# Peptides against a protein of PDB entry 1ZZD: the designs that were tried, part 1

Scores and structures below are computed, not measured.

Target 1, 109 residues: chain A of PDB entry 1ZZD
Amino acid sequence: FQVVNPYLLRDLVDLGIWDEGMKQYLITQNGSIQGLPNVPQELKDLYKTVWEISQKTIINMAADRSVYIDQSHSLNLFLRAPTMGKLTSMHFYGWKKGLKTGMYYLRTQ
Unless a header shows other numbers, all headers, positions and changes below count from the first letter of the chain.
Peptide ipSAE was made for these designs. It is ipSAE averaged over its two directions, with the distance scale d0 held at 1.0 Angstrom where the peptide's residues are scored. Compare it between designs on one protein only; published cut-offs may not apply.
The geometry check fails a fold that doesn't show the stated peptide or that is severely misdrawn somewhere.

## One batch from the design tools (peptide; made by RFdiffusion4, then SolubleMPNN)

Design b1_p23_1_s3
Fold by OpenDDE base, seed 3:
Structure b1_p23_1_s3 (fold): chain B 109 residues (1-109), chain A 23 residues (1-23)
Amino acid sequence: as target 1 above (109 residues)
Amino acid sequence: EEEEEEELEELEEILEKYVDELI
């Protein structure tokens, strides 16, 4: 099974901070490096997990792809704490952006 | 017709702010 993004692994090795402790940390944090004080902010921004990215951004990316795809594209959205307001917002924004289909999958942490 | 378009634009702005707040 893939536990760590290979590019993230490379960058952590290059920083000289990769070890067994770091590996275990990433496992317990579901791949998040946001809490690591010894990682540059630019890398934290680059390696955000799906739970740390705005769902609006995900919808925007899907809408951008849909311009070039005739068929329905799969859309996966991720919410740590789903609320009716968030769900309604996602549906509305997806519609406004011209997505042909609603979300295929909603994931919760 | 023009009044209806203005009302729709206002509604869209409100909804956009709501979206930005939640997702």
Scores: peptide ipSAE 0.056, ipTM 0.487, DockQ to the pose 0.290
Fold by OpenDDE base, seed 1:
Structure b1_p23_1_s3 (fold): chain B 109 residues (1-109), chain A 23 residues (1-23)
Amino acid sequence: as target 1 above (109 residues)
Amino acid sequence: EEEEEEELEELEEILEKYVDELI
């Protein structure tokens, strides 16, 4: 299990802010840099964790791939705070996008 | 059949708004 994205690690080193303290911070934050005030916003936008990405975007990406993917591929969805409304919305949107026969796995933080 | 399709389209539009807000 890799907590830190290797490209993120490179960019943090290039910024000169990589140290043991930063490493421990990222471990405790599950790889998130969103709370770091000394990181440029452009990097925060680039390096979102699965918990910080719109699940609608993930479903769109899955729908785009479905043209080439067989039934063995599963869609993993990630919700920090799942609610019935969110779950219903994801199921509906997946259905609307043509993922009617897709496998769905919900992950919670 | 056409009326049912129009009703379904309206429902889909309403549900799409919830999708945009929640996920």
Scores: peptide ipSAE 0.045, ipTM 0.492, DockQ to the pose 0.378
Fold by OpenDDE base, seed 2:
Structure b1_p23_1_s3 (fold): chain B 109 residues (1-109), chain A 23 residues (1-23)
Amino acid sequence: as target 1 above (109 residues)
Amino acid sequence: EEEEEEELEELEEILEKYVDELI
């Protein structure tokens, strides 16, 4: 089970802040660096977890892939705080983007 | 049929605003 993005690991090592404490911190934070005060904002923007990325962006990426793959492929969606409004919006947007035959799997944190 | 298409387009515009706000 990989919690840390390998590129993020590289950049944390380059910053000289990677250690066992950092590793344990990231495990408890599900790979998020957003709460770290000693990490540049640029890296925080670059290394967002699935819980921190706009689901619209994820749907767009899936739609782009669906042009080249079987449209029956499933899509995993991630919501920290799901609401009916969000679910309806995601369903609608996925449909509009051509994911008409795709299955959506909601993951919650 | 044309009226139904116009109503559908209006609904889609409303729903698209919700998309932008919620996800």
Scores: peptide ipSAE 0.047, ipTM 0.430, DockQ to the pose 0.394
Fold by OpenDDE base, seed 4:
Structure b1_p23_1_s3 (fold): chain B 109 residues (1-109), chain A 23 residues (1-23)
Amino acid sequence: as target 1 above (109 residues)
Amino acid sequence: EEEEEEELEELEEILEKYVDELI
C-alpha cells in the first residue's frame, strides 16, 4: 500500500498545498487527509484510507466481486481497534452476503 | 414453520443492526 495515493498527490498539487510539510504530514498520518483544514470536504470524502472506510462496504464489494471472481481473490479487512463484536459482525455479514470462503485477512493498524 | 421463519428473520434484522453499528 502506498502511503500517498498518486491521484491524491495530483489533487493536492492542483490545490497548491503540496509541499514538504504536507508530505511529512501524510506520512505521519498514514495517508489520511481527514484532518487537513485546507482540503475540501469533497476530496476528504473521495480519498479515504483503508482505515477510514466502512468494512461493511469492503465486504459488499467483495460479495459483488464473488459473482465473477473465484476463490483466488482474498478479502482483506482493516480494523484500527479490533473487537470481538466487530469480528463477529464481519464474519456474520460476510456469511450473509454469500461470500464463498467466509475467510478474510484481518489487518490492524 | 412459518413462525420459525419469522423469528429467524427478526433475528437477522437484529444482527444486521449490530453489523451496521460496528463495521
Scores: peptide ipSAE 0.053, ipTM 0.490, DockQ to the pose 0.317

